# Designs tried in a protein design run: peptides against a protein of PDB entry 5HB3. Part 6

Target 1, 150 residues: chain A of PDB entry 5HB3
Amino acid sequence: RQMQDRCMSEYNQRIRNAPEGSIDPFRMACYKIIGRCDLSNRSLDGLQTDVNDWIWLQFNLARETDRSLELAGESYGLAELQASIREIGLKHFPKTAAEDTNGSFGMFFYLQILAGMFEQAIAYLYPFSYVDAVHFAIALTYYGLLRPVD

## One batch from the design tools (peptide; made by RFdiffusion4, then SolubleMPNN)

Design b1_p8_7_s4 (from b1_p8_7 with E1P Y4F)
Fold by OpenDDE base, seed 2:
Structure b1_p8_7_s4 (fold): chain B 150 residues (1-150), chain A 8 residues (1-8)
Amino acid sequence: as target 1 above (150 residues)
Amino acid sequence: PFNFLMEK
């Protein structure tokens, strides 16, 4: 907690008081990750990141906590992560095979799987790749992760 | 397709 508080303090101080363009993005990233600072902005500004970095960060920042114990805007758990993935899916990924020009459906499927959105992931994958969807469905069912009655 | 990475 002491470390988190220090990170938060330094993070806020630098954001507010640092001269324009003088902020080290790597240092800020460290504060973000370690201190979970400014959870309303779950990105690493000033760094070249990819989808893997993004999703890693989301999971790193996500905590299963009682919202009543956190300040407004500081609650970020699995539900919020899932909501974010759903949102980016709606905005940035193909909804049908006809819309898929670059094969990006696989990435969205992957993100949903990582976030535990198994039913949605299978439903999404099915029209793109029937065989793969069935295989994943079987595997997920075997491990008790797929709940068709939900 | 990954412009969402730039979203805040």
Scores: peptide ipSAE 0.018, ipTM 0.591, DockQ to the pose 0.443
Fold by OpenDDE base, seed 4:
Structure b1_p8_7_s4 (fold): chain B 150 residues (1-150), chain A 8 residues (1-8)
Amino acid sequence: as target 1 above (150 residues)
Amino acid sequence: PFNFLMEK
């Protein structure tokens, strides 16, 4: 807690007071990760990142909190992450095989699986890869994670 | 790279 508080303090101080262009993005990233600072901005500014970096950060920042007890108004948990993934899917990933020009459907499937969106993940994957969808469905069912709906 | 994700 003490370290987290210090990170948050330093992060906020630098964001507010540091001269333009003087902020080390790696240092700020460390503060954000350790201090869980500024949950409204769940990105690492000034750093080149990929989808794996992004999703790792999201899960790192996500916490199970009771919103009724949060005074700061910042809440970020699994539900919010899932909502973000849904939104990203609608905007940035192919919805049909015909729309898939670079094979990115697999990445969106991966994101959904990581976020526990199993039914949606299988439903999404099916038109792109029948065989893979069936295999994952079997495995997820075996472990009691898949609940098929009409 | 998937920098578009950082905008969300």
Scores: peptide ipSAE 0.023, ipTM 0.617, DockQ to the pose 0.566
Fold by OpenDDE base, seed 3:
Structure b1_p8_7_s4 (fold): chain B 150 residues (1-150), chain A 8 residues (1-8)
Amino acid sequence: as target 1 above (150 residues)
Amino acid sequence: PFNFLMEK
């Protein structure tokens, strides 16, 4: 906790008071990751990142804690991550096969699978790739991970 | 395509 508090203090001090252009983005990233600072901003500013970096960071920041025991502070768990993925899907990925101009549907499917959103992932993939959706559905069902509608 | 990486 002491380390986290120090990270948060340093993070906040630098983000607010550092002269323009003097912030070391790698150092700030360390504070973000280790201290889980400023969970409302779940990105690594000043660094060149891709979707893999983003999703890694999301899972790294996510904690499954009993919220009822938390006295204060920001919470970010699997539910919040799943909500974020849903929002990203609505804003940045094709909703139908007709909207797919760049083939990015696979990435959104991938993100949903990583987040355990299996039913939604299969439902999403189906109109884009029938065969793949069926294969994944069979596998997920076999392992008891898919809850199909009765 | 992945501008969500910059979203706060």
Scores: peptide ipSAE 0.022, ipTM 0.589, DockQ to the pose 0.438
Fold by OpenDDE base, seed 1:
Structure b1_p8_7_s4 (fold): chain B 150 residues (1-150), chain A 8 residues (1-8)
Amino acid sequence: as target 1 above (150 residues)
Amino acid sequence: PFNFLMEK
């Protein structure tokens, strides 16, 4: 708790008071990760990142905690992460095979799987790739992650 | 292709 408070204090101080262009983005990233600072902004400013970096950060920041214990009323858990994935899907990924212009459906499927949205992921993949959807469904069912009758 | 990563 003491360390988290210090990280948050330093993060906020630097964001507000540091001269323009003087902020070390790696140091700020450390504060973000360790202190879970500014949970409304779940990105690493000033760093070149890809989708794997992004999703890793989301899971790192996500916590199942009592919302009353979160500072400044900020809360971010698995439910919020899944909601973010749904929102991203609606805005940035094809909804049907006819809308797929760049083959990005696979990336959204991947994000849903990582977020534990297994039923939704399989349902989404099915119209794009029947064979792959069936294979993943079999595997997920075998490991008890897909509910075929629920 | 990953502009959504920067959305706040």
Scores: peptide ipSAE 0.022, ipTM 0.600, DockQ to the pose 0.494

Design b1_p8_8_s1 (from b1_p8_8, 3 letters changed)
Fold by OpenDDE base, seed 2:
Structure b1_p8_8_s1 (fold): chain B 150 residues (1-150), chain A 8 residues (1-8)
Amino acid sequence: as target 1 above (150 residues)
Amino acid sequence: SYPVFKSE
């Protein structure tokens, strides 16, 4: 708790008082990750990051707790992460094979799988690759992760 | 709000 409070204090101080362009982005990233500062902003500004870095950060910040139990005073759980993945899919990934020029559908499928959105992931993959969708569906069913529909 | 997913 003491460390958390210090991280939050230092983070807020730097955000408020540091001259423009003087903030070390790596140091700020440490405050974000370790100190869980400013969880409403779940990105690492000023750093070169990719999709893997982003999703890693989301899972590190996600907690299955009530807001009252969160040391940072903010809550971000799996449901919120899943909502973010859905939003990303709508904005940044192809919805049909005709829209896919770069083969990026696989990345969105991957993100949905990581986030436990198994039914949605299979439904999404099916029109892009029937064979792959069926194989993943079988595997997910075997492990009890794919739920029947009513 | 998702920089890593935007086109370069």
Scores: peptide ipSAE 0.036, ipTM 0.646, DockQ to the pose 0.181
Fold by OpenDDE base, seed 1:
Structure b1_p8_8_s1 (fold): chain B 150 residues (1-150), chain A 8 residues (1-8)
Amino acid sequence: as target 1 above (150 residues)
Amino acid sequence: SYPVFKSE
């Protein structure tokens, strides 16, 4: 707790007082990840990141919070991450094969799988690649992650 | 915002 409080203090001081562009973005990333500072902004400003970096960050920031114990208004867990992925899918990924010019459907499938959205992931993949969707569905069912329809 | 997904 003492370490977290120090991180928050330093983070707040740097954001408020440092000249623009003078802050080491890696240091700021450390404050966010270790100190859990400013969790409302789940991006790393000033760093070149890819989708893998983004999703890694989201999982590190997500915590299983006992909602009953945390009086703090900002909770970020798996449910919130899944909601974010759904929103990203609506805004940035193709809905049909005809809309997919860059082959990006696979990335959205990947994100859904990582977030445990198995049923939605298979449903999304099916119109793009029937064969792949069936293979993944079989595997997920075998491991008990996908429930067959009765 | 999702900067990684912003179309350049």
Scores: peptide ipSAE 0.063, ipTM 0.746, DockQ to the pose 0.140
Fold by OpenDDE base, seed 3:
Structure b1_p8_8_s1 (fold): chain B 150 residues (1-150), chain A 8 residues (1-8)
Amino acid sequence: as target 1 above (150 residues)
Amino acid sequence: SYPVFKSE
């Protein structure tokens, strides 16, 4: 707790008082990941990152919280991560095969699978690649991960 | 805001 408070103090001081461009982005990343500072901002500014880095960060920041603590509004768990992935899908990925110009549907399918959104992932993949959707559905069902909707 | 996705 003392270490966390110190991290928060240093983080806030640097964000507010440091000259532009003087903040070491790696140090700020350490405050984010280790110190859990400013969890409302779940990005690493000033670093060259890709989708894999982003999703890695999200999983590291997400914590399993007791259902009773979900009422506190400050918890970031798997459910919140899944909600974020849904929002990303709506904003950045094709919704239909007709909208797909660069084959980016595969990345969104991948993100949904990582987040355990199996039913939604299969439903999303189906209009883009019928064969792949069927294969994944069979595999997920075999392992008890897919709940077929009637 | 999703900066990683905006840059792609």
Scores: peptide ipSAE 0.066, ipTM 0.763, DockQ to the pose 0.148
Fold by OpenDDE base, seed 5:
Structure b1_p8_8_s1 (fold): chain B 150 residues (1-150), chain A 8 residues (1-8)
Amino acid sequence: as target 1 above (150 residues)
Amino acid sequence: SYPVFKSE
């Protein structure tokens, strides 16, 4: 708690008072990850990142919250992460094979799998690659992760 | 620096 309070204080002070671009982006990343500062902003400014970095950050920031504490403040758990991935899919990834110009559908499939969105992932993949969707569906079903239709 | 995705 003492460390978190210190991180929060330093983070807020630097954000308000430091000249633009003068703050070490890695230090800011540490405040975000370790200090959990400003969790409403789940991006790392000043760093070159890719999709893997993004998803790694989201999982690190996500915490299992007690429902009893939901009224006490902002919570970011798996459900919120899944919602974010859905939104990202709508904004940044092809919805149909006809829209796919760079083969990025696979990345969105991957993100959904990582987030445990198995049924949605398979449903998304199916129109892009029938064979792959069937193979993944079989595997996920075998391990009890995909709920078959009755 | 270019963030891949904005915070949701």
Scores: peptide ipSAE 0.069, ipTM 0.770, DockQ to the pose 0.371; fails the geometry check

Design b1_p8_8_s2 (from b1_p8_8 with T7S E8V)
Fold by OpenDDE base, seed 4:
Structure b1_p8_8_s2 (fold): chain B 150 residues (1-150), chain A 8 residues (1-8)
Amino acid sequence: as target 1 above (150 residues)
Amino acid sequence: SFPVFESV
């Protein structure tokens, strides 16, 4: 907590007081990651990041916290991450095979799997790759992670 | 390159 508070203080101080363009984005990223600073902004500004970096950051920022102790906008757990992934899926990933121009469906499937959205992941994958969806469904069921609809 | 998901 003390380290987090210090990171937050330094983060806020730099955001407020640093001359424009003088902020080291890597340093700010460190504060954000270690201190969980400004959880309303779950991106690394000034850095080139890919989907793997993004999802890694989301999982690092996500914590199971007592919501009663968090200020408005500071609560970020698995549920919020899952909600974010759903939203991203709706906005940035193909909904049908006909919309898939770059094979990105696999990435969204992957994100859903990482977030524990197994039923949704299988349902999403099914129209893109029937065989893969069935194989994953079998595996997930075997491990008790997939809840089949009766 | 996947779009950088800006946290909306």
Scores: peptide ipSAE 0.011, ipTM 0.531, DockQ to the pose 0.652
Fold by OpenDDE base, seed 2:
Structure b1_p8_8_s2 (fold): chain B 150 residues (1-150), chain A 8 residues (1-8)
Amino acid sequence: as target 1 above (150 residues)
Amino acid sequence: SFPVFESV
């Protein structure tokens, strides 16, 4: 608790008072990750990041806690992460096989699986790769993770 | 390169 409060204080102080261009992006990233500062901004500014860095950050920031107990005054859990992945999918990934120019459908499938969106992931993958969708569906069913709608 | 997902 004391560490989190210190991180939040330092983060806010630097964001507000640091001269432009003087902020160390790695230091700010540490405050973001450790302190869960400013959960409305779930990015690492000034750093070169990829999709793996992004998804890693989202899972590190996400907490399954009572919203009333969130110290940051903001709630970010699995539901919010799933919503973000859905939005990203709509903006940045192919919706149909005809739109797929670079094979990026696999990455969106992967993101949905990581977020526990199993039914949606299988439904999405099916038109791109029937064989892969069936294999993953079998595996997910075996582990009791796929909920077939009766 | 996958787009850096801007925090929507």
Scores: peptide ipSAE 0.011, ipTM 0.540, DockQ to the pose 0.699
Fold by OpenDDE base, seed 1:
Structure b1_p8_8_s2 (fold): chain B 150 residues (1-150), chain A 8 residues (1-8)
Amino acid sequence: as target 1 above (150 residues)
Amino acid sequence: SFPVFESV
């Protein structure tokens, strides 16, 4: 708790008082990850990041905390992460094979799998690659992660 | 280039 409070204090002080362009983005990233500061903004400003970095950050920030203990508006758990992935999918990934120009469907499938959205992931993959969708469905069912409709 | 997901 003391460390988290210190991180939050330093983070807030730097955001408010540092001259524009003088903030070390790596230091700010450390405060954000360790202190879970400003959970409304789940990006690392001033750093060049890819999708892997982004999803890694989301999982690090996501906690199954008792919502009663978190300040109103700063709760971020698996449900919120899954919601974010759904929104990203709607905005940035192809919905059909005809829309897929760069093979990015695989990345969205991957994100859904990581977030435990197994049924949605298989449903999404199926029109792009039937064989792969069946393969993953069998594996997920074997491990009890996918419930087939009887 | 993977789309940089800006936090929605």
Scores: peptide ipSAE 0.011, ipTM 0.528, DockQ to the pose 0.788
Fold by OpenDDE base, seed 3:
Parts: structure tokens; sequence; C-alpha cells
Structure b1_p8_8_s2 (fold): chain B 150 residues (1-150), chain A 8 residues (1-8)
């Protein structure tokens, strides 16, 4: 708790008081990751990042909080991560095979699988690649991860 | 805007 409080204090002080261009983005990233500072902004500003860096950060920031122990602070868990992935899908990925020009559907399928959104992932993949969707559905069902709609 | 996806 003391370390988290120090990280949060330093993070807030630098954001508010540092001259423009003087903030070390790597140091700010350390405060974000270690201190979980400003969970409303789940990005690493000033750093060159890709989709893998983004999803890694999301999982590191996400915590399983017992709702009964949720202090009045910002909560970020699996449900919030899943909601973020849904929003990204709506904004940045093709919704149908007809909209897919770059083959980016596979990345969104991958993100949904990582987040445990198995039924949605299979439903999404099906119109893009029927064969792959069936194979993944069989595997997920075998491991008890997919609930087939009766 | 998800800034990470604008850079990809």
Amino acid sequence: as target 1 above (150 residues)
Amino acid sequence: SFPVFESV
C-alpha cells in the first residue's frame, strides 16, 4: 500500500507539473503498471506499442476483486476487460466477411479467446472461416469451455 | 480512440 501510494503521488505530480516534453514515458509506464495508477486510462502514452503490448497491459492491470471487498476505488476486472475488447471489435475490426479486406478478423478472434469470450469468438469466426470455427468449437467443447446452445 | 490500434 505504501509503495502504491508513492507511485500514485509521483504519477499525479508529474502529469500535473512536469513541463511539456520532459516526462519520461518509460518511467510513467512503470508507475502505471506497478502502482495501477489512473485505471481509467489503460494506455501507455508516448510509447510505441502494438496490439500485443496493449493486451498484455490490460491483463496486468485487471484484478479479480471480490465485489464484497471492493473499496470505493476504481475497479478493473475480467468483465471490464471483456467490455473493452467488445468495444475495440466494434470500432476496429470487420463485422462481416464482406467488410474484411486485410484479414484482420483473426486478431479479433485471438483477443476474444484470450479474454475467455469463447462463444462469442466462435460465433465471430464462423462467417470468416467455417472450417476453423468448427475445429475450435470441437476443442473448446471437449475441454468444457464452450456451452453449446441447445 | 484506442491509440494502440492507430499505430498498427
Scores: peptide ipSAE 0.012, ipTM 0.527, DockQ to the pose 0.144

Design b1_p8_8_s3 (from b1_p8_8, 3 letters changed)
Fold by OpenDDE base, seed 4:
Structure b1_p8_8_s3 (fold): chain B 150 residues (1-150), chain A 8 residues (1-8)
Amino acid sequence: as target 1 above (150 residues)
Amino acid sequence: SFPVFKSV
């Protein structure tokens, strides 16, 4: 906590006081990751990142927290992460095979699996790859992770 | 369980 507080202080100081363009984005990223600074902004500004970087960051920032003790914008747990994945799915990933131009459906499936959204992941994958969806469904069911509708 | 969460 002391280290986190220090990171937060330095992060805020730099954001407020550093000349424009003088901020090292990698240093700021370190503060954000270690200190969980400014959880309302769950991105690494000034860095070129991909989906893997994004999801890695989300999981690193996510914590099991007591919501009653958190200020507005500081609560970020699994539920919020899952909500974010749903949101990006709606905005950035194909909804149908006809919309899939680059095969990115697999990435969204992967993100949902990582976030424990197993039922949604299988439902999403099914129209893109029936065989794969069935195989994953069998595996997830075997491990007790998939809750099929009766 | 997720490594980030104790309850999960």
Scores: peptide ipSAE 0.011, ipTM 0.446, DockQ to the pose 0.037
Fold by OpenDDE base, seed 5:
Structure b1_p8_8_s3 (fold): chain B 150 residues (1-150), chain A 8 residues (1-8)
Amino acid sequence: as target 1 above (150 residues)
Amino acid sequence: SFPVFKSV
């Protein structure tokens, strides 16, 4: 708690008072990750990041905590992460095979699987790769992760 | 912003 409070204080002070270009982005990233500062902004500003970095950060920030215990006043859990992935899918990934120019459908499938969105992931993959969708569906069903419609 | 995935 003491460390979190210090991180929050330093983070807020730097965001508000630091001259432009003087903020060490790696230090700010440490405050974000360790101190869970400003959970409404789940990005690492000033750093070049990829999808792997983004999803890693989301899972590190996601907590199933009672609102009463979080100092930040905002709850960010699995449900919010899933909602974010859905939004990203609508904006940045192909909806049909005809729209796919670079094979990025696989990455969105991967993100949905990581977030436990198994039914949606299979439904999404099916029109891009029937064979792969069937194989994943079989495996997920075998492990009780996919709920078949009776 | 969501980072743009560059296919390797």
Scores: peptide ipSAE 0.038, ipTM 0.662, DockQ to the pose 0.223
Fold by OpenDDE base, seed 2:
Structure b1_p8_8_s3 (fold): chain B 150 residues (1-150), chain A 8 residues (1-8)
Amino acid sequence: as target 1 above (150 residues)
Amino acid sequence: SFPVFKSV
């Protein structure tokens, strides 16, 4: 708790008071990750990142805690992460096989699987590759993660 | 179409 409070204090102080261009992006990233500062801004500014870095950060920031107990006055759990993945899917990934120019559908499928969006992931994958969708559906069913609707 | 599934 003391460490988190210090991280939040330092983060806020630097964001507000540091001269332009003087902020070390790696230091700010440390405050973000360790302190969970400013959960409404879940990005690492000034750093070159990819989709793997992004999803890693989201899972590190996400907590399954009572929203009333969040120290930052902000809540970010699995539900919010799933909502974010749905949103980026709509913006950055092909919606149909006809829109797929670079095979990026697999990445969005992967993100949905990581977030536990199993039924949506399988439904999404099926029109791109029914063979892969069936294989993943079998595996997910075997582990009890995918169930037919009664 | 692919079968409809529910979350665990």
Scores: peptide ipSAE 0.022, ipTM 0.558, DockQ to the pose 0.031
Fold by OpenDDE base, seed 1:
Structure b1_p8_8_s3 (fold): chain B 150 residues (1-150), chain A 8 residues (1-8)
Amino acid sequence: as target 1 above (150 residues)
Amino acid sequence: SFPVFKSV
């Protein structure tokens, strides 16, 4: 708790008082990850990151906390992460094979799998690759992660 | 816009 409080204090002080362009983005990233500072902004500003970095950060920030113990504006768990992935899918990924120009459907499938959105992931993959969708569905069912409709 | 998804 003391370490988290220190991280939050330093993070807030730097955001408010540092001259524009003088903030070390790596240091701010450390405060963000360790202190879980400003959970409303779940990105690392000033750093070049990819989708893997982004999803890694989301999982590190996500906690199964009792919502009653967190301030109303700073709760971030798996449900919120899944909601974010759904929103990203709607905005940035192809909905049909005809819309897919760069093969990005695989990345959205991957994100859904990581977040435990198994049924949605299989449903999404099916029109792009039937064979792959069936393959993953069999594996997920075998491990009890996908429940087939009786 | 999630800047991370500009390259996808």
Scores: peptide ipSAE 0.013, ipTM 0.563, DockQ to the pose 0.226

Design b1_p8_8_s4 (from b1_p8_8 with T7S E8T)
Fold by OpenDDE base, seed 3:
Structure b1_p8_8_s4 (fold): chain B 150 residues (1-150), chain A 8 residues (1-8)
Amino acid sequence: as target 1 above (150 residues)
Amino acid sequence: SFPVFEST
Protein backbone atom coordinates (compact mmCIF):
# COMPACT_ATOMS: atom_id res chain seq x y z
CA ARG B 1 0.00 0.00 0.00
CA GLN B 2 2.82 2.41 0.79
CA MET B 3 4.48 1.72 -2.56
CA GLN B 4 1.18 2.17 -4.37
CA ASP B 5 0.54 5.47 -2.61
CA ARG B 6 4.01 6.68 -3.52
CA CYS B 7 3.55 5.67 -7.16
CA MET B 8 0.21 7.46 -7.31
CA SER B 9 1.68 10.60 -5.75
CA GLU B 10 4.59 10.68 -8.19
CA TYR B 11 2.31 9.96 -11.14
CA ASN B 12 -0.08 12.77 -10.25
CA GLN B 13 2.76 15.20 -9.57
CA ARG B 14 4.36 14.53 -12.95
CA ILE B 15 1.10 14.81 -14.89
CA ARG B 16 0.33 18.16 -13.27
CA ASN B 17 3.73 19.81 -12.96
CA ALA B 18 6.02 18.41 -15.62
CA PRO B 19 6.83 20.69 -18.57
CA GLU B 20 5.39 19.56 -21.90
CA GLY B 21 7.55 16.85 -23.47
CA SER B 22 9.68 16.27 -20.35
CA ILE B 23 7.81 13.23 -19.08
CA ASP B 24 9.45 9.89 -19.85
CA PRO B 25 6.59 7.85 -21.35
CA PHE B 26 8.22 4.57 -20.26
CA ARG B 27 8.28 5.72 -16.65
CA MET B 28 4.63 6.67 -16.88
CA ALA B 29 3.90 3.23 -18.30
CA CYS B 30 5.62 1.65 -15.28
CA TYR B 31 3.44 3.67 -12.89
CA LYS B 32 0.35 2.47 -14.74
CA ILE B 33 1.30 -1.22 -14.92
CA ILE B 34 3.03 -1.68 -11.55
CA GLY B 35 1.40 1.06 -9.51
CA ARG B 36 -2.04 0.71 -11.14
CA CYS B 37 -2.25 4.48 -11.43
CA ASP B 38 -5.10 6.10 -13.36
CA LEU B 39 -6.74 2.85 -14.51
CA SER B 40 -9.56 4.82 -16.12
CA ASN B 41 -7.04 5.67 -18.86
CA ARG B 42 -5.95 2.31 -20.29
CA SER B 43 -3.67 3.72 -22.98
CA LEU B 44 0.05 4.48 -23.06
CA ASP B 45 0.44 8.03 -24.30
CA GLY B 46 3.67 8.99 -26.03
CA LEU B 47 4.61 5.39 -26.89
CA GLN B 48 4.47 3.77 -30.29
CA THR B 49 2.19 0.80 -29.68
CA ASP B 50 0.45 -1.77 -31.86
CA VAL B 51 -2.63 -3.95 -31.30
CA ASN B 52 -0.54 -6.60 -29.52
CA ASP B 53 0.81 -4.03 -27.06
CA TRP B 54 -2.71 -2.73 -26.47
CA ILE B 55 -4.25 -6.14 -25.78
CA TRP B 56 -1.30 -7.12 -23.55
CA LEU B 57 -1.83 -3.98 -21.49
CA GLN B 58 -5.57 -4.66 -21.16
CA PHE B 59 -4.99 -8.18 -19.83
CA ASN B 60 -2.37 -6.96 -17.36
CA LEU B 61 -4.66 -4.24 -16.04
CA ALA B 62 -7.69 -6.54 -15.86
CA ARG B 63 -7.96 -8.28 -12.49
CA GLU B 64 -10.23 -11.08 -11.47
CA THR B 65 -12.25 -9.39 -8.78
CA ASP B 66 -14.14 -11.74 -6.58
CA ARG B 67 -17.57 -10.16 -6.75
CA SER B 68 -17.88 -10.88 -3.05
CA LEU B 69 -14.91 -8.59 -2.38
CA GLU B 70 -16.03 -5.79 -4.66
CA LEU B 71 -14.74 -2.86 -2.73
CA ALA B 72 -16.46 0.43 -3.70
CA GLY B 73 -13.61 1.19 -6.16
CA GLU B 74 -13.51 0.99 -9.97
CA SER B 75 -13.18 -2.65 -11.00
CA TYR B 76 -11.72 -3.67 -14.34
CA GLY B 77 -12.04 -7.37 -15.11
CA LEU B 78 -12.65 -9.72 -18.03
CA ALA B 79 -16.24 -8.53 -18.46
CA GLU B 80 -15.11 -4.91 -18.85
CA LEU B 81 -12.39 -5.96 -21.29
CA GLN B 82 -14.95 -7.89 -23.35
CA ALA B 83 -17.17 -4.82 -23.39
CA SER B 84 -14.23 -2.71 -24.61
CA ILE B 85 -13.49 -5.19 -27.43
CA ARG B 86 -17.15 -5.10 -28.46
CA GLU B 87 -17.04 -1.31 -28.63
CA ILE B 88 -13.80 -1.36 -30.63
CA GLY B 89 -15.42 -3.79 -33.06
CA LEU B 90 -18.37 -1.49 -33.61
CA LYS B 91 -16.15 1.54 -34.23
CA HIS B 92 -13.11 0.24 -36.09
CA PHE B 93 -13.91 -3.07 -37.80
CA PRO B 94 -16.24 -4.11 -40.64
CA LYS B 95 -19.63 -5.41 -39.54
CA THR B 96 -20.31 -7.27 -42.80
CA ALA B 97 -18.30 -8.75 -45.66
CA ALA B 98 -19.57 -5.95 -47.90
CA GLU B 99 -17.88 -3.35 -45.65
CA ASP B 100 -14.54 -5.16 -45.60
CA THR B 101 -12.11 -3.44 -47.98
CA ASN B 102 -8.81 -4.18 -46.20
CA GLY B 103 -9.32 -7.70 -44.81
CA SER B 104 -9.24 -6.38 -41.23
CA PHE B 105 -11.97 -8.79 -40.05
CA GLY B 106 -9.28 -11.30 -39.03
CA MET B 107 -7.84 -8.95 -36.41
CA PHE B 108 -11.21 -8.45 -34.73
CA PHE B 109 -11.80 -12.20 -34.79
CA TYR B 110 -8.40 -12.63 -33.11
CA LEU B 111 -9.21 -10.09 -30.36
CA GLN B 112 -12.54 -11.81 -29.61
CA ILE B 113 -10.83 -15.21 -29.33
CA LEU B 114 -8.19 -13.81 -26.94
CA ALA B 115 -10.93 -12.38 -24.74
CA GLY B 116 -12.83 -15.69 -24.61
CA MET B 117 -15.74 -14.40 -26.72
CA PHE B 118 -15.90 -17.67 -28.68
CA GLU B 119 -19.55 -17.73 -29.77
CA GLN B 120 -19.41 -14.10 -30.88
CA ALA B 121 -16.08 -14.65 -32.67
CA ILE B 122 -17.47 -17.57 -34.70
CA ALA B 123 -20.67 -15.70 -35.49
CA TYR B 124 -18.61 -12.73 -36.66
CA LEU B 125 -16.21 -14.79 -38.81
CA TYR B 126 -18.93 -16.83 -40.55
CA PRO B 127 -19.99 -14.27 -43.20
CA PHE B 128 -16.33 -13.43 -44.03
CA SER B 129 -14.98 -16.98 -44.23
CA TYR B 130 -17.43 -19.86 -43.96
CA VAL B 131 -14.75 -22.55 -44.13
CA ASP B 132 -12.59 -20.98 -41.41
CA ALA B 133 -15.60 -20.39 -39.15
CA VAL B 134 -16.62 -24.05 -39.40
CA HIS B 135 -13.08 -25.26 -38.64
CA PHE B 136 -12.74 -23.01 -35.59
CA ALA B 137 -16.23 -23.99 -34.41
CA ILE B 138 -15.33 -27.69 -34.58
CA ALA B 139 -12.10 -27.12 -32.65
CA LEU B 140 -13.73 -24.94 -29.96
CA THR B 141 -16.57 -27.46 -29.54
CA TYR B 142 -14.07 -30.31 -29.19
CA TYR B 143 -12.37 -28.47 -26.30
CA GLY B 144 -15.72 -27.61 -24.67
CA LEU B 145 -15.32 -23.87 -25.24
CA LEU B 146 -18.20 -23.40 -27.68
CA ARG B 147 -21.78 -24.04 -26.63
CA PRO B 148 -23.68 -25.14 -29.70
CA VAL B 149 -27.08 -23.54 -29.95
CA ASP B 150 -29.53 -26.35 -29.72
CA SER A 1 -0.54 1.57 -37.04
CA PHE A 2 -3.45 0.29 -35.02
CA PRO A 3 -5.06 3.30 -33.42
CA VAL A 4 -4.44 3.24 -29.70
CA PHE A 5 -8.02 2.69 -28.71
CA GLU A 6 -8.97 5.40 -26.30
CA SER A 7 -10.42 3.57 -23.34
CA THR A 8 -13.98 4.85 -23.13
Scores: peptide ipSAE 0.034, ipTM 0.676, DockQ to the pose 0.526
Fold by OpenDDE base, seed 5:
Structure b1_p8_8_s4 (fold): chain B 150 residues (1-150), chain A 8 residues (1-8)
Amino acid sequence: as target 1 above (150 residues)
Amino acid sequence: SFPVFEST
């Protein structure tokens, strides 16, 4: 608690008072990950990152805890992560095969799977690759992750 | 915003 409170205080002071670009981006990352500071901003400014880095960060920031138990006063759980992935899908990934120019549908499918959005992932994949969607649906069903429709 | 997806 003491360390977290200190991180919050230092983070808030630095974002308000430090000149732009003067804060070590790795220090800011530590404030975010360890101190859970400013969870409304789930990016690491000043660092070159890719989609794998992004999703790693999201899972590290996500906590499946009751908001009332969060010491930082901010909560970010799986539901919020799933909502973010849905938003990303709407903005940055093809919705139909006709819109797909670079095969990026697979990445969005992957992100949905990682976030436990199994039914949505299969539904998304189906129009791009029927065979792959069926194979994944069978596998997910076998392991109890996808519920068959009655 | 999701800058990682805008910069790819």
Scores: peptide ipSAE 0.196, ipTM 0.832, DockQ to the pose 0.186
Fold by OpenDDE base, seed 2:
Structure b1_p8_8_s4 (fold): chain B 150 residues (1-150), chain A 8 residues (1-8)
Amino acid sequence: as target 1 above (150 residues)
Amino acid sequence: SFPVFEST
């Protein structure tokens, strides 16, 4: 708790008082990841990151716990992550095969699988790759992870 | 390349 409070204090101080361009982005990333500072902003400003870095960060910040037990005083769980992935999907990934110009559908499928969005992932994959969608559906069903639509 | 995703 003392470390968390210290990180929060230093993070806030730097964000508010540091001259523009003087903030070490890696140091700020440490405050974000270790100190869980400013969880409402789940990006790493000033760092060149890819989708893998982004998803890694999201999972590190996410907690499957009660909000009252969160030391940072802010809560971010799997449900919020899933919501974020849905929004990202709507903004940045193709909805149909006709919209897919770069094959990025696979990445969005991957993100949904990582986040446990199995039904949505299969439904999304189906129009892009029927065979793959069927195979994943069989596998997910076998492991008890895929639920029928009501 | 994949986009850098913004926090929600």
Scores: peptide ipSAE 0.023, ipTM 0.639, DockQ to the pose 0.695
Fold by OpenDDE base, seed 4:
Structure b1_p8_8_s4 (fold): chain B 150 residues (1-150), chain A 8 residues (1-8)
Amino acid sequence: as target 1 above (150 residues)
Amino acid sequence: SFPVFEST
């Protein structure tokens, strides 16, 4: 908490007082990742990142913490990450093969798998790739990760 | 390459 509060103070000070474009984005990333500063903003401004960077960040931020020790609105765990992935899926990924213009369905499947959303991932993949969905379903079931509906 | 997503 003490370290977090210190990081938060420094983070906020820099955001408010530093000239535009003068802040080292990597330093700010450190404040966010280590200090858990401003978890409502789970992006890294000023850095060129990809989806892998994004998901890595989300997992780093989605720590199981004592919520009583976090600032208001800064609780972020696996459940919140999963909710975010669901939201992203609704907004940014194809829902049907007809909507798939760039093959991005695989990325959303991947994100869901990483987040432990196995049932949803398989259900999502199925209309895009039946064979792959079945193979993953078998594998996930074998490992006890998939809960088939009765 | 895919777009980076922002939290809301």
Scores: peptide ipSAE 0.058, ipTM 0.765, DockQ to the pose 0.728

